# Peptides against a protein of PDB entry 6UG1: the designs that were tried, part 24

Target 1, 304 residues: chain A of PDB entry 6UG1
Amino acid sequence: SNEERKRRKYFHMLYLVCLMVHGFIRNEWINSKRLSRKLSNLVPEKVFELLHPQKDEELPLRSTRKLLDGLKKCMELWQKHWKITKKYDNVGLYMRTWKEIEMSANNKRKFKTLKRSDFLRAVSKGHGDPDISVQGFVAMLRACNVNARLIMSCQPPDFTNMKIDTSLNGNNAYKDMVKYPIFWCEVWDKFSKKWITVDPVNLKTIEQVRLHSKLAPKGVACCERNMLRYVIAYDRKYGCRDVTRRYAQWMNSKVRKRRITKDDFGEKWFRKVITALHHRKRTKIDDYEDQYFFQRDESEGIPD
Target 2, 301 residues: chain A of PDB entry 6UG1 as posed
Amino acid sequence: SNEERKRRKYFHMLYLVCLMVHGFIRNEWINSKRLSRKLSNLVPEKVFELLHPQKDEELPLRSTRKLLDGLKKCMELWQKHWKITKKYDNEGLYMRTWKEIEMSANNKRKFKTLKRSDFLRAVSKGHGDPDISVQGFVAMLRACNVNARLIMSCQPPDFTNMKIDTSLNAYKDMVKYPIFWCEVWDKFSKKWITVDPVNLKTIEQVRLHSKLAPKGVACCERNMLRYVIAYDRKYGCRDVTRRYAQWMNSKVRKRRITKDDFGEKWFRKVITALHHRKRTKIDDYEDQYFFRRDESEGIPD

## One batch from the design tools (peptide; made by RFdiffusion4, then SolubleMPNN)

Design b1_p10_3_s4 (from b1_p10_3, 7 letters changed)
Fold by OpenDDE base, seed 3:
Formats: C-alpha cells, structure tokens, sequence
Structure b1_p10_3_s4 (fold): chain B 304 residues (1-304), chain A 10 residues (1-10)
C-alpha cells in the first residue's frame, strides 16, 4: 500500500539517524586520550617516520609511497595486536530485512549496548568484533598524529523493497554478509591532496580510489545485507561528511534511487542530519574532496 | 587562521 511505503520511508530515516549517531559516538570514543597513549606505543619510531615523510619537492609521489608503506606496516602491527576477532551478535550493523525488524519489535532482545569503558578495554586488549577492531585501528593512527577518518557504511532497511517476506536464504548468509566491511579508515595524503582508503581488518587492503573501490559490495548475496548507500566519514575534529560518491561507481544511475536523497524533501532532511553531526569549520581538505566529488559526478554523467 | 587549521589537519 501507499501507507506501507510511507511507513518504510519514515522507519528508514529514523534507523539511518540512529546509525549515524552511533558512528559519531564511536568516533568520540576513538579520541580517548587514555587509549591514544596506549596505542601510540604499538608504533615504532621507524614506522612513525614513514607516516610523516618529508615533502619530496622533486617527486611528491616518493612521499606518498613512504606514507603507504607506513600504513601497510601499521596494518601488520594491528594484526599482531588484535588477538580475538569475535563474530557479530546476529547481523551486527549489517542491513536487516523488514521481516527481521517486525519480529524484533516483538522480542525485547536486550541490545547489549557496549559501554565506553568496555569498548576502550576491548580495543586495548585486542578483543572484539571487526567494527571495534577497525575503530581501534583509526585510534592508533590518530595516536600517531595521522589525519585518519572513521568510515561507516550505514545499512538502514531498504525502503525501496516492498516485499512482505524478505527472508534470506540461510546457508552461507554470515560469510556473504561479512565479505565486505561496514567500517573502514581513510587517511589524508597531504602530498597528492587525496584520501587513501584503508581496510585493516576485512580485506586488509590499501587503495587510492579512482573509479571504483574493492570495498564496494559485489554480487547478489553480498548486497542482501550490505548495500552501499550512505558512506559517512567521521574525522578527528568531529567533522561529518557524506563520502558515498568516492565508493559508488554508479551514484547517479543506481545508488541515488536507493537513498532518501532521491527527492528534495529527503535531500534537505539528510543535509540537516549531516549539519547536526558536523562540529568543525570547513577546511581546504574539504575543498579538495568536493572538487574530486564534482569531477566524479561529471565523469559518470547524468543518466538519461 | 585557515593556514593554522591546515597545519592541524595535514
């Protein structure tokens, strides 16, 4: 019905705000001074120097290569630190079906809200789910004075799916779900004036995204619980930015149709949510990023 | 001001 379509849109909006606020809170927890002091000790001086290369005036690419090598070594150090990767409770922050939402409303499943103290302990010990691990990796880079963002792919229920039964086939459902990450890292490259994508936990990859990312879900089974729609960046100064354009090859033709921002009301609403979570002034880094997004939009074209 | 903010972000 038209009423059910409206209901699913409103529930999607509410769920999206809750996810974006969750990302904001986790970003605040990452900025813990106590955690920073502990995690900085994981990074040897030689690796710190690679993270902060001198500008090569002859070939700026040499400086970028040093930074990339430093980030690779940080991923290796992080793997040594992280002792236990826990499975997600149920589906974690991956996308729920409408049926699962309806059934969960009836079951008072105590969402064990992880307390800040428990999160800091988990990161410090190297024990937790993949999301906690990625968040801890961002904390380690920030402890080394690297401009690292926490990236969150927000997975609200699909308001464009009007099927009553959205049951998923069970056998490999967890493996397919976790094939692509929900959380990752971006690092600012001051030499190339670009964000570097880092997945330290899932795919264990470093990318300079051009047209597509390896982190973008591919295949029907993987996209059932992980649809690239709302990729939100949280920086060390409590900036909040929509970076979906970086990871979406087909933003205009495919992704926009699955977003609340497909209409003017949804766009204005989503802009208000971003503005409410953005707690810093604009910088030249934002100008370079917006220029990159503009070029990516022009290169895709407007779908006919 | 903006240059000092750039030094903090870079």
Amino acid sequence: as target 1 above (304 residues)
Amino acid sequence: ELQELEKLWN
Scores: peptide ipSAE 0.008, ipTM 0.465, DockQ to the pose 0.015
Fold by OpenDDE base, seed 2:
Structure b1_p10_3_s4 (fold): chain B 304 residues (1-304), chain A 10 residues (1-10)
Amino acid sequence: as target 1 above (304 residues)
Amino acid sequence: ELQELEKLWN
C-alpha cells in the first residue's frame, strides 16, 4: 500500500539517524585521551616518522609512499595488538530485512548497548568485534597525530524494497555479510591532497580510491546486508561528511535511487541531519574533497 | 595539542 511505502520510508529515515548518531558517539569515544595515551605506545618512533614524512619538494609521491608504508606498518602493529575478534551478535550494524525488524519489534530483545567504559576496555585489551577493532585503529592513528576519519557505511532497511516477506535464505549469510566492512578508516594525504582509504581489519587493504573501491560490496549475496548508500565520515574535530561519492562508482545511476536523497524533500532532510552532526568549521580539506566529488559527478554524467 | 591539530588541517 501507499501507507506501507510511507511507513518504510519514515522508518528508514529514523533508523538512518540512529546509525549516524551511533557513528558520532563512537567517534567521540575514540577521541578518549586515556585511550590515546595507551595506543600511542603501540607505535614505534620509526613508524611515527613514516606517518609524518617531510615534504619531498622534488617528488611529492615519495612522501605519499612513506605515509602508505607507515599506514601498512600500523595495520601490522594493530593485528599484533588485537587478540580476539568477536563475531557480531546477530547481524551487528549490517542491514536488517523488514521481516527481521517486525520480528524484533515483537521480541523485546534487550539490546545490550555497549557502554563507553566497556568500549575503551575492549579497544585497550584488543578484544571485540570488527567494528570496535576498526574504531580502535582510528584511535591509534589519531593518537599518532594522523588526520584519520572513522568511516561508517550506514545500513538502514531498504525502503525501496516493498516485498512483505524479505527473509534471506542461506546458511552462508554470515560469511557473505562480513565479506565487506561497515566501518573503515580514511587518512588525509597532505601531499596528494586526497583521502587514503584504509581497511585494517576486514580486507586489510590500503587504497587511493579513484573511481571504485575494494570496500564497495559486490555480488548479490554480499549486497543483501551491505548496500553502499550512506558512507559517513567522522573526523577528529567532530566533522560529519557524506563521502558516499568516493565509494560509489554509480552514484547517480544506481546508488541515488536507494537513498532518501532521491527527492528534494529527502535531500533537504539529509542535509539537516549532516549539519546537526557536523560540529566544525569548513577547511581547505573539505574544498579539495568537494572538488574531487564534483569531478566524479561530472565524469559519471547524468543518468539517462 | 589543539594548535598542532589545526596545523594538520591547514
Scores: peptide ipSAE 0.008, ipTM 0.486, DockQ to the pose 0.016
Fold by OpenDDE base, seed 5:
Structure b1_p10_3_s4 (fold): chain B 304 residues (1-304), chain A 10 residues (1-10)
Amino acid sequence: as target 1 above (304 residues)
Amino acid sequence: ELQELEKLWN
């Protein structure tokens, strides 16, 4: 019905705000001074120097290569620190079906929210789910004075799916769900004027994304619980930005159709949500990023 | 609505 379409749209909007607020809170917890002091001790001076290379005036690419080597060594150090990767309880922050949402509404299950103290302890011990691990990695880079962002791929229920029964066939193995991450890191390269993508936990990769990322979900089974639609970046100064354009190859032709921003009302609403979560002034880094997004929109073209 | 969320965080 038209009513069910409206209901699913409104529930998607509410769920998206809750996810974006969750990312904001986790980003604040990452900025803990106590955690920062502990995590900085994991990074030896030689690795710290690689994270902060001098500008090579002859070949700026040499400075970028040092930064990339420093980030690789930080991933190795983080892997040694992280002792226990817990499985997600149920589906974690991956996408739920409409049937799962309806069934969960009937079950007054108290979601045990992880407290700030428990999060800081989990990161400090190296014991937690993959999301806590990525968030801790961002905290370690920030402890080394690196301009690292927490990236969150927000997975609200698909309001474009109008099927009554949206049950996933029980065969979707936990392995297909977790094949691609929900959280990752970006690091600002001051030499190339670009964001570097870092997945320290899942794919264990570092990318300089040009046209597409390895972190973008591919294949039907993986896309059922991980649909790339809302990739939100949270920086160390409480900036909030939509960076979906970096990771979406087909933003205009495919991704936009699955977003609330497909219409003018949704675009204006989503801009208000981003603005409410964006607690810093604009910088030259934002100008370089917006220029990159503009060039990506022009290169994709308008879908016929 | 968004202002009520801000009140929950102050």
Scores: peptide ipSAE 0.007, ipTM 0.576, DockQ to the pose 0.059
Fold by OpenDDE base, seed 4:
Structure b1_p10_3_s4 (fold): chain B 304 residues (1-304), chain A 10 residues (1-10)
Amino acid sequence: as target 1 above (304 residues)
Amino acid sequence: ELQELEKLWN
């Protein structure tokens, strides 16, 4: 019905705001001074020097290579620190079906809210789910004065799915769900003027995204609970930016159709949400990033 | 406010 379409759209919007606020709160928690002092001790001086290379004026790529090597070593150090990777409770922050949402509305499951103190303890001990692990990795890089962003792929229910029963047709194995991450890291490369993508936990990869990312979900089974639609970046200065364009090859032709921003009302609304979560002034880094997104939009073209 | 929103997700 038209009413059900409206209901799903509004519920998607509410759900998206709650996810984006969750990302904001986790980004605040990883700025903990107590956690920073502890995590900086995991990084030896030689690795710190690689994270902060001098600018090579002849070949800036040499400086980028040092940074990439430093980030690789940080991933290895993080794996040594992290002792226990817990499974998600149910689906974690992966996408729920409409049926699962309707069923959960009846079950007032007291979600066990992870307190800030418990989060800091979990990161400090190296015990937690993959999301906590990624968030802790971002905290470690920030403790080393690296300009690292927390990235969140927000998974609100698909308001474009108008099926009455949205049950998953198969035993989508937990493995298919978690094949691609929901949280990852970006690191600013001051030499190339680009963001470097770092997944320290799931795919254990570092990439310089050109046209597509390895972190973008592929295959029907993986996309059922992980649709690339809202990739939000939270920086150390409480900036909030939509970085979906980096990870979406087909932003205009495919991804936009699955976003609230497909219409002018949704675009204006989503911009208000981003603005409300963006607590810093614009910087030259934002200019370089916007220029990159513009070039990617022009290169994709407007779908006919 | 932010803590109350976190209670909805955890």
Scores: peptide ipSAE 0.010, ipTM 0.648, DockQ to the pose 0.129

Design b1_p10_4_s1 (from b1_p10_4, 4 letters changed)
Fold by OpenDDE base, seed 2:
Structure b1_p10_4_s1 (fold): chain B 304 residues (1-304), chain A 10 residues (1-10)
Amino acid sequence: as target 1 above (304 residues)
Amino acid sequence: DELKKLLLEK
């Protein structure tokens, strides 16, 4: 019905805001001074120097290579620190079906909310789910004065799916779900004027995204619980930015159709949500990023 | 409260 379509759209919006606020709160917890002091001790001076290379005036690419090597070594150090990777409880922050939402509303399942103290302890001990691990990695880079963003791929239920039953029949549902991350890191490269993508936990990869990312879910089974629609960046200064354009090859032709921002009302609403979560002034880094997104929109074209 | 406003502003 038209009513069910409206209900699913509104529930999607509510769920999206809750996810974005969750990302914001986790980003605040990452900025813990107590955690920073502990995590800085994991990074030896030689690796710190690689994270902060001098500018090579002849070949800026040499400085970028040092930064990339430093980030690689930080991923290795992080793997040594992280002792226990817990499985997600149920589906974690991956996308739920409409049926699962309805069933969960009827079942007063006490969602075990992780407290800030428990999070800080989990990261400090190296015990937690992959999301906590990525968040801790961002905290470690920030402890080393790296301009690292927490990236969250927000997975609200698909309001474009109007099926009554949205049951997922897959025996390998968990493996397919966790094939791609929900959280990752971006690091600002001051030499190339670009964000470097870092997945320290899942794919264990570093990339300089041009047209597509390795972190973008591929295949039907993976996309059932992980649809690239709302990739939100949280910086160390409490900036909040939509960076979906970086990771979406087909933003205009495919991704936009699955977003609340497909219409002017949804665009205005989503902009209000971003603005409410954005607690810093604009910087020249935002200008370079917006220029990159503009060039990506021009290169994709507008779907006819 | 602001989040409720953002959701309730139809």
Scores: peptide ipSAE 0.027, ipTM 0.700, DockQ to the pose 0.069
Fold by OpenDDE base, seed 5:
Structure b1_p10_4_s1 (fold): chain B 304 residues (1-304), chain A 10 residues (1-10)
Amino acid sequence: as target 1 above (304 residues)
Amino acid sequence: DELKKLLLEK
């Protein structure tokens, strides 16, 4: 019905705000001074120097290469620190079906909310799920004074799916679900004036995204619980930005149709949510990023 | 606007 379509759209909006607020809170927790002091000790001076290379005036690319090598070594150090990767309870922050949401509303299961103290202990011990691990990695880079963002791919239920029964078939659902990350890192390269993508946990990759990312889910089974629609960046100064354009090859033709921002009302609403979570002034970094997004929109063209 | 009310009233 038209009513059920409206209900699913509103529930998607509510769920999206809850996810974005969760990302904001986790971004505050990883700014903990106590955690920062512990995690800085994991990074030896030689690796710290690679993270902060001098500007090569002849060839700025040499400075970028040092930063990339420093980030690779940080990923290796993080793997040594992280002792236990826990499986997600159920589906974690991956996308739920409408049926699972209805069943969860009927089952008064107390969601065990992870407290700030428990999170800080989990990161400090190297014991937790992949999301806690990525968040801890961002905290380690921030402890080394790196301009690292926490990236969250928000997975609200698909309001474009009007099927009543969206039973996901089969025993391999968890493997397909976790094939691509929900959380990752971005690091500002002051030399190239670009964000570097870092997945320290899942794919263990560093990427300079131009047109496509390895972190973008591919294949029907992977997209059932991980649809790239809302990639939100949280910086160390409590900035909040939509960076979906970086990771979406087909933003205009495919991704926009699955977003609340497909209509003017949804666009205005989503801008209000971003603005409410954005607690810093605009910087020259935002100008370079917006210029990159503009060039990506021009290069994709208008969907037919 | 209604969704802002619903989030602020909790």
Scores: peptide ipSAE 0.021, ipTM 0.672, DockQ to the pose 0.068
Fold by OpenDDE base, seed 1:
Structure b1_p10_4_s1 (fold): chain B 304 residues (1-304), chain A 10 residues (1-10)
Amino acid sequence: as target 1 above (304 residues)
Amino acid sequence: DELKKLLLEK
C-alpha cells in the first residue's frame, strides 16, 4: 500500500538518524584524552616520523609514500595490539530486513548498550568486535596527531524494498555479511590534497580511491546486509560529512535511487541532519574534497 | 533538542 511505503520511508529516516548519532557518539569517545595517551605509546618514534614526513618540494609523491608506509606500519602495530576479535551479536550494525525489524519490535530483547567506560576498556585491552577495533585504530592515529576520520557506512533498512517477506536464505549469511566493513578510516594526505582510505581490520588495505573502492560491497549476497548508500565521515573536530561519492562508482545511476535524497524533501531533510551533526567551521580540506566530488559527478555523468 | 525537532518535523 501507499501507507506501508510511507511507513517504511519514515522508519528508514528514523533509523538513519539513530545510526548517524551512534557514529557521532563513537567519534566523541575515541577523542578520549586518557585513551589517546595510552594508544600513542603503541607507535614508536620512527613510525611517528613516517606519519609526519617533511614536504618534498621536488617530488611531493615521496612524502605521500612515507605517509603510506607509516600507515602500513600502524596497521601492523594495531594487529599486534588487538588480541580478541569478537563476532557481532546477531547482525551488529549491518542492514536488517523488514521482517527482522517487526519481529524485534515484538521481542523485548534488552539490547545491552556498550557504555563509554566499557568501550574505552575494550579498545585499551584490544578485546572487542571489528567496529570497536576500527574505532580504536582511528583513536591511535589521532593520538599521533594524524588527521584521521572515522568512516561509517550507515545501513538503515531498505525503504525501496516493498516485499513483505525479506527473510535472507543461506548458511553463509554471516560470512557474506562481514566480507566488507561498516566502519573504516580515512587519513588526510596534505601533499596530494586527498583522503587516503584505510581498512585496518577487515581487508587490511590502504587505498587512494580514484573511481572505485575495494571497500564497496560487490555481489548479491554481500549487498543484502551491506548496501553502500550513506558513508558518513566523522573528524577529530566533530565535523560530519557525507563522503558516499568517494566510494560509490555509480552514485547518480544506482546509489541515489536507494537514498532518501532521491527527492527534494529527502535531500533537504538529510542536509538538516548533516548540519545538526557538523560542529566545526568549513576548511580548505572541505574545499579540496568538494572539488573531488564535483569532478567525480562530472565524470560519471547524468544517467539518461 | 535539534535532533528531536528533526524527528518531529515529519
Scores: peptide ipSAE 0.027, ipTM 0.705, DockQ to the pose 0.069; fails the geometry check
Fold by OpenDDE base, seed 4:
Structure b1_p10_4_s1 (fold): chain B 304 residues (1-304), chain A 10 residues (1-10)
Amino acid sequence: as target 1 above (304 residues)
Amino acid sequence: DELKKLLLEK
């Protein structure tokens, strides 16, 4: 019905805001001074120097290569720190079906909200789910004065799916679900004027995204619970930015149709949500990033 | 509080 379409759109918007606020709160928690002091001790001086290379005026690419080597060594150090990777409770922050939402509305399942103190303890001990691990890795890089962002792929229920039964075929669902991350890291490269993508936990990869990312879900089974639609970046200064354009090859032709921003009302509403979560002034880094997104929109073309 | 306003302005 038209009413059910409106209801699903509204619920998608509410759920999206709750996810974006969750990302904001986790980004605040990883700025803990107590955690920063503990995590800085994991990084030896030689690795710290690689994270902060001198600018090579002859070949800026040499400085980028040192930064990339430093980030690789940080991923290796993080693997040594992290002792226990827990499975997600149910589906974690991956996408729920409409049926799962309806069933959950009837069951007052107390979401065990992890307290800030428990989160800081989990990161400090190296015990937790993959999301906590990624968030802790971002905290370690920030402790080393690296301009690292927490990235969150927000997975609200698909309001464009009007099927009544959206039950997923059960058995291999968890492996396919966790094949691609929900949280990752970006690091600012001051030499190339670009964000470097870092997945320290799932794919254990570093990439300089041009046209496509390895972190973008591929295949029907993986996309059932992980649809690339809302990739939100949270920086150390409480900036909040939509960075979906980086990771979406087909933003205009495919991804936009699955977003609330497909219409002017949804675009204006989503801009208000981003603005409410953006607690810093604009910088030249934002200008370089917006220029990159513009060039990516021109290169994709406007869908006919 | 601002988040509640954004949710209630619908």
Scores: peptide ipSAE 0.027, ipTM 0.701, DockQ to the pose 0.067

Design b1_p10_4_s2 (from b1_p10_4, 4 letters changed)
Fold by OpenDDE base, seed 2:
Structure b1_p10_4_s2 (fold): chain B 304 residues (1-304), chain A 10 residues (1-10)
Amino acid sequence: as target 1 above (304 residues)
Amino acid sequence: DELRKLLLSK
C-alpha cells in the first residue's frame, strides 16, 4: 500500500538518524584522552616518524609512500594488540530485513547497549567485535596525531524493498554479511591532498580510491545486508560528512535511487541531519574533498 | 530534543 511505503520510508529515516548518531557517539568515545595515552604507547617512534614524513619537495609521492608504510605498520601493530575478535550478535549494524524489524519490535529483546566504560575497556584489552576494533584503530592513529576519520557505512532497512516477506534464504548469510566492513578508517594525505582508505580489520587493506573501492560490497549475497548508500565520515574535530561519492562508482545511476536523497525533500532532510552532526568549521581539506566529489560526479555523468 | 525536532521537522 501507499501507507506501507510511507511507513518504510519514515522508519528508514529514523533508523538512519539512529545509526548516524551512533557513529557520532563512537567517534566521541574514541577521542578519550585515557584511551589515547594507552594506544600511543603501541606505536614505536620509527613508525610515528613514518606517519609524519617530511615534505619531499622534489617528489611528494615519496612522502605519501612513507605515510602508507607507516599505516601498514600500524595495521600490523593493531593486529598484535587485538586479541579477541568477537562475532556480531545477530547481524550487528548490518542491514536488517523488514520481517526481522517487525519480529524484533514484538520481541522486547533488551539490546545490550555497550556503555562508554565497557567500550574503552574492550579497546584497551583488544577484545571486541570488528566495529570496536576499527574504532580502536582510529583512536590509535588519532593518538599519534594522524588526521584519521572514522567511516561508517550506515545500513538502514531498504525502503525501496516493498516485499512483505524479505526473508534471506542464504545458509552463508553471516560470511557474506561480514565479507565487507561497516566501519573503516580514512587518513588525510597532506601531500597528495587526498583521503587514504584503510580497512585494518576486515580486508586489511590500504587504498587510494580513485574510481573504485575494495570496500564497496559486490555480489547479491553481500549486498543483502550491506548496501553502500550512506558512508559517513566522522573526524577528530567532530566533523560529519557524507563521503558516499568516494566509494560509490555509480552514485547517480544506482546508489541515489536507494537513498532518501532521491527526492528534494529527502535531500533537504538528510542535509539537516548532516548539519546537526557537523560540529566544526569548514577547512581546505573539505574543499579538496568536495572538488574530488564534483569531478567524480562529472565523470559519472547524469544518467539519462 | 534536537533529534525529535529533526524527525518532526516536516
Scores: peptide ipSAE 0.030, ipTM 0.715, DockQ to the pose 0.066
Fold by OpenDDE base, seed 4:
Structure b1_p10_4_s2 (fold): chain B 304 residues (1-304), chain A 10 residues (1-10)
Amino acid sequence: as target 1 above (304 residues)
Amino acid sequence: DELRKLLLSK
């Protein structure tokens, strides 16, 4: 019905805001001074120097290579720190079906909200789910004065799916679900004027995204609970930016159709949500990023 | 507060 379409759209919008606020709160917890002091001690001086290379005026790419090597060593150090990777409770922050939402509305399952104190303890001990691990890695880089962002791929229920039963078939549902991350890191490269993508936990990859990312879900089974639609970046200064364009190859032709921003009302609403979560002034880094997104939109073309 | 206003302004 038209009413059910409106209800699903509304619920998608509400769920998206709750996810984006969750990302904001986790980003604030990462900025803990107590956690920063503990995590800085995990990084030896030689690795710290690689994270802060001098500018090579002859070949800026040499400075980028040092930064990339420093980030690789930080991933290795993080693996040594992290002792226990817990499985997600149920589906974690991956996408729920409409049936699962309806069933959950009847069952007042107390979401065990992890308290700030419990989060800080989990990161400090190296015990938690993959999301806590990624968030802790971002905290370690920030403790080393690296301009690292927390990235969150927000997974609200698909309001474009009007099927009554949206049950997922398959015994391997968990393996396919966790194949791609929901949280990762971006690091600002001051030499190339680009964001470097870092997945320290799931795929254990560092990439300089041009047209496509390894972190973008591929295949039907993986996309059932992880649809690339809302990739939100949270920086150390409480900036909030939509960075979906980086990770979406087909933003205009495919991804936009699955977003609330497919219409002018949804675009204006989503811009208000981003603005409410963006607690810093614009910087020259934002200008370089917007230029990159513009070039990516031009290179994709406008869908006919 | 702004987030509550954003949620309630529907």
Scores: peptide ipSAE 0.027, ipTM 0.716, DockQ to the pose 0.064
Fold by OpenDDE base, seed 1:
Structure b1_p10_4_s2 (fold): chain B 304 residues (1-304), chain A 10 residues (1-10)
Amino acid sequence: as target 1 above (304 residues)
Amino acid sequence: DELRKLLLSK
């Protein structure tokens, strides 16, 4: 019905805000001064120097290469620190079906909310789920004075899916779900004027995204619980930005159709949510990023 | 508070 379509759209919006607020809160927690002091001790001086290379005036690419090598070494150090990767309880922050949402509303399952103290202990010990691990990695880079963002791929239920039964078939559902991350890192390269993408936990990869990312879900089974629609960046100064354009090859033709921003009302609403979570002034870094997004929109073209 | 107002303003 038209009513059920409206209900699913409104529930998607509510769920999206809850996810974006969760990302904001986790971004605040990883700014803990106590955690920062502990995590800085994981990074030896030689690796710190690679994270902060001098500008090569002849070939700025040499400075970028040092930064990339420093980030690779930080990923290796992080793997040594992280002792226990826990499986997600149920589906974690991956996308739920509409049926799972209805069943969960009827079941008084007390979701055990992780407290700030428990999170800081988990990161400090190297024990937790992959999301906690990524968030801890961002905290370690921030402890080394690196301009690192926490990235969250928000997975609200698909309001464009009007099927009554959306039960996912098959025993491999967990493996397919966790094939691609929900959380990752971005690091500002001051030499190339670009964000570097870092997945320290799942794919263990560093990339300089041009047209496509390795972190973008591929294949039907992986996309069932991980649809790239709302990739939100949280910086160390409590900035909040939509960076979906970086990771979406087909933003205009495909991704926009699955977003609340497909209509003017949804666009205005989503901009208000971003603005409410954005607690810093604009910088030249935002100008370079917006220029990159503009060039990506022009290069994709307008869908016919 | 602003986020609650944003959710309730429809």
Scores: peptide ipSAE 0.028, ipTM 0.718, DockQ to the pose 0.068; fails the geometry check
Fold by OpenDDE base, seed 5:
Structure b1_p10_4_s2 (fold): chain B 304 residues (1-304), chain A 10 residues (1-10)
Amino acid sequence: as target 1 above (304 residues)
Amino acid sequence: DELRKLLLSK
């Protein structure tokens, strides 16, 4: 019905705000001064120097290469720190089906909310799920004065899916779900004027994204619980930005159709949500990023 | 505005 379509759209919007607020709160927690002091001790001076290379005026690419090497070594150090990767008890923050949402509303399951103290302990011990691990990695880079963003791929239920029964019948559903991350890192390269993508936990990769990312889910089974629609960046100064354009090859033709921003009302609403979570002034970094997104929109063209 | 009302009504 038209009513059910409206209900699913509103529930998607509500769920998206809850996810974006969760990302904001986790971004505050990883700014903990106590955690920062502990995590800075994991990074030797030689690795710190690679994270902060001098500007090579002859060849700025040499400075970028040092930063990339420093980030690779930080990923290796993080793997040594991280002792226990816990599986998600359910689907974590991956996308739920509409049936699972209805069943969860009927089952008053006490969601064990992870407290700030428990999170800080988990990161400090190296014990937790992949999301906690990525968040801790961002905290370590921030402890080394790196301009690192926490990236969250928000997975609200698909309001474009009007099927009642979306039973995901598959023995490998968990493996397909976790094939691609929900959380990752971006690091500002002051030399190239670009964000570097870092997945320290899942794919263990560093990318300079041009047209596509390895972190973008591919294949039907992987996209059932992980659809790239809302990639939100949380910086160390409590900035909040939509960076979906970086990771979406087909933003205009495919991704936009699955977003609340497909219509003018949804676009205006989503901008209000971003603005409410954005607690810093604009910087030249935002100008370079917006220029990159503009060039990516022009290069994709208008959808037919 | 409606979503604020929905968030504040719980």
Scores: peptide ipSAE 0.019, ipTM 0.673, DockQ to the pose 0.084

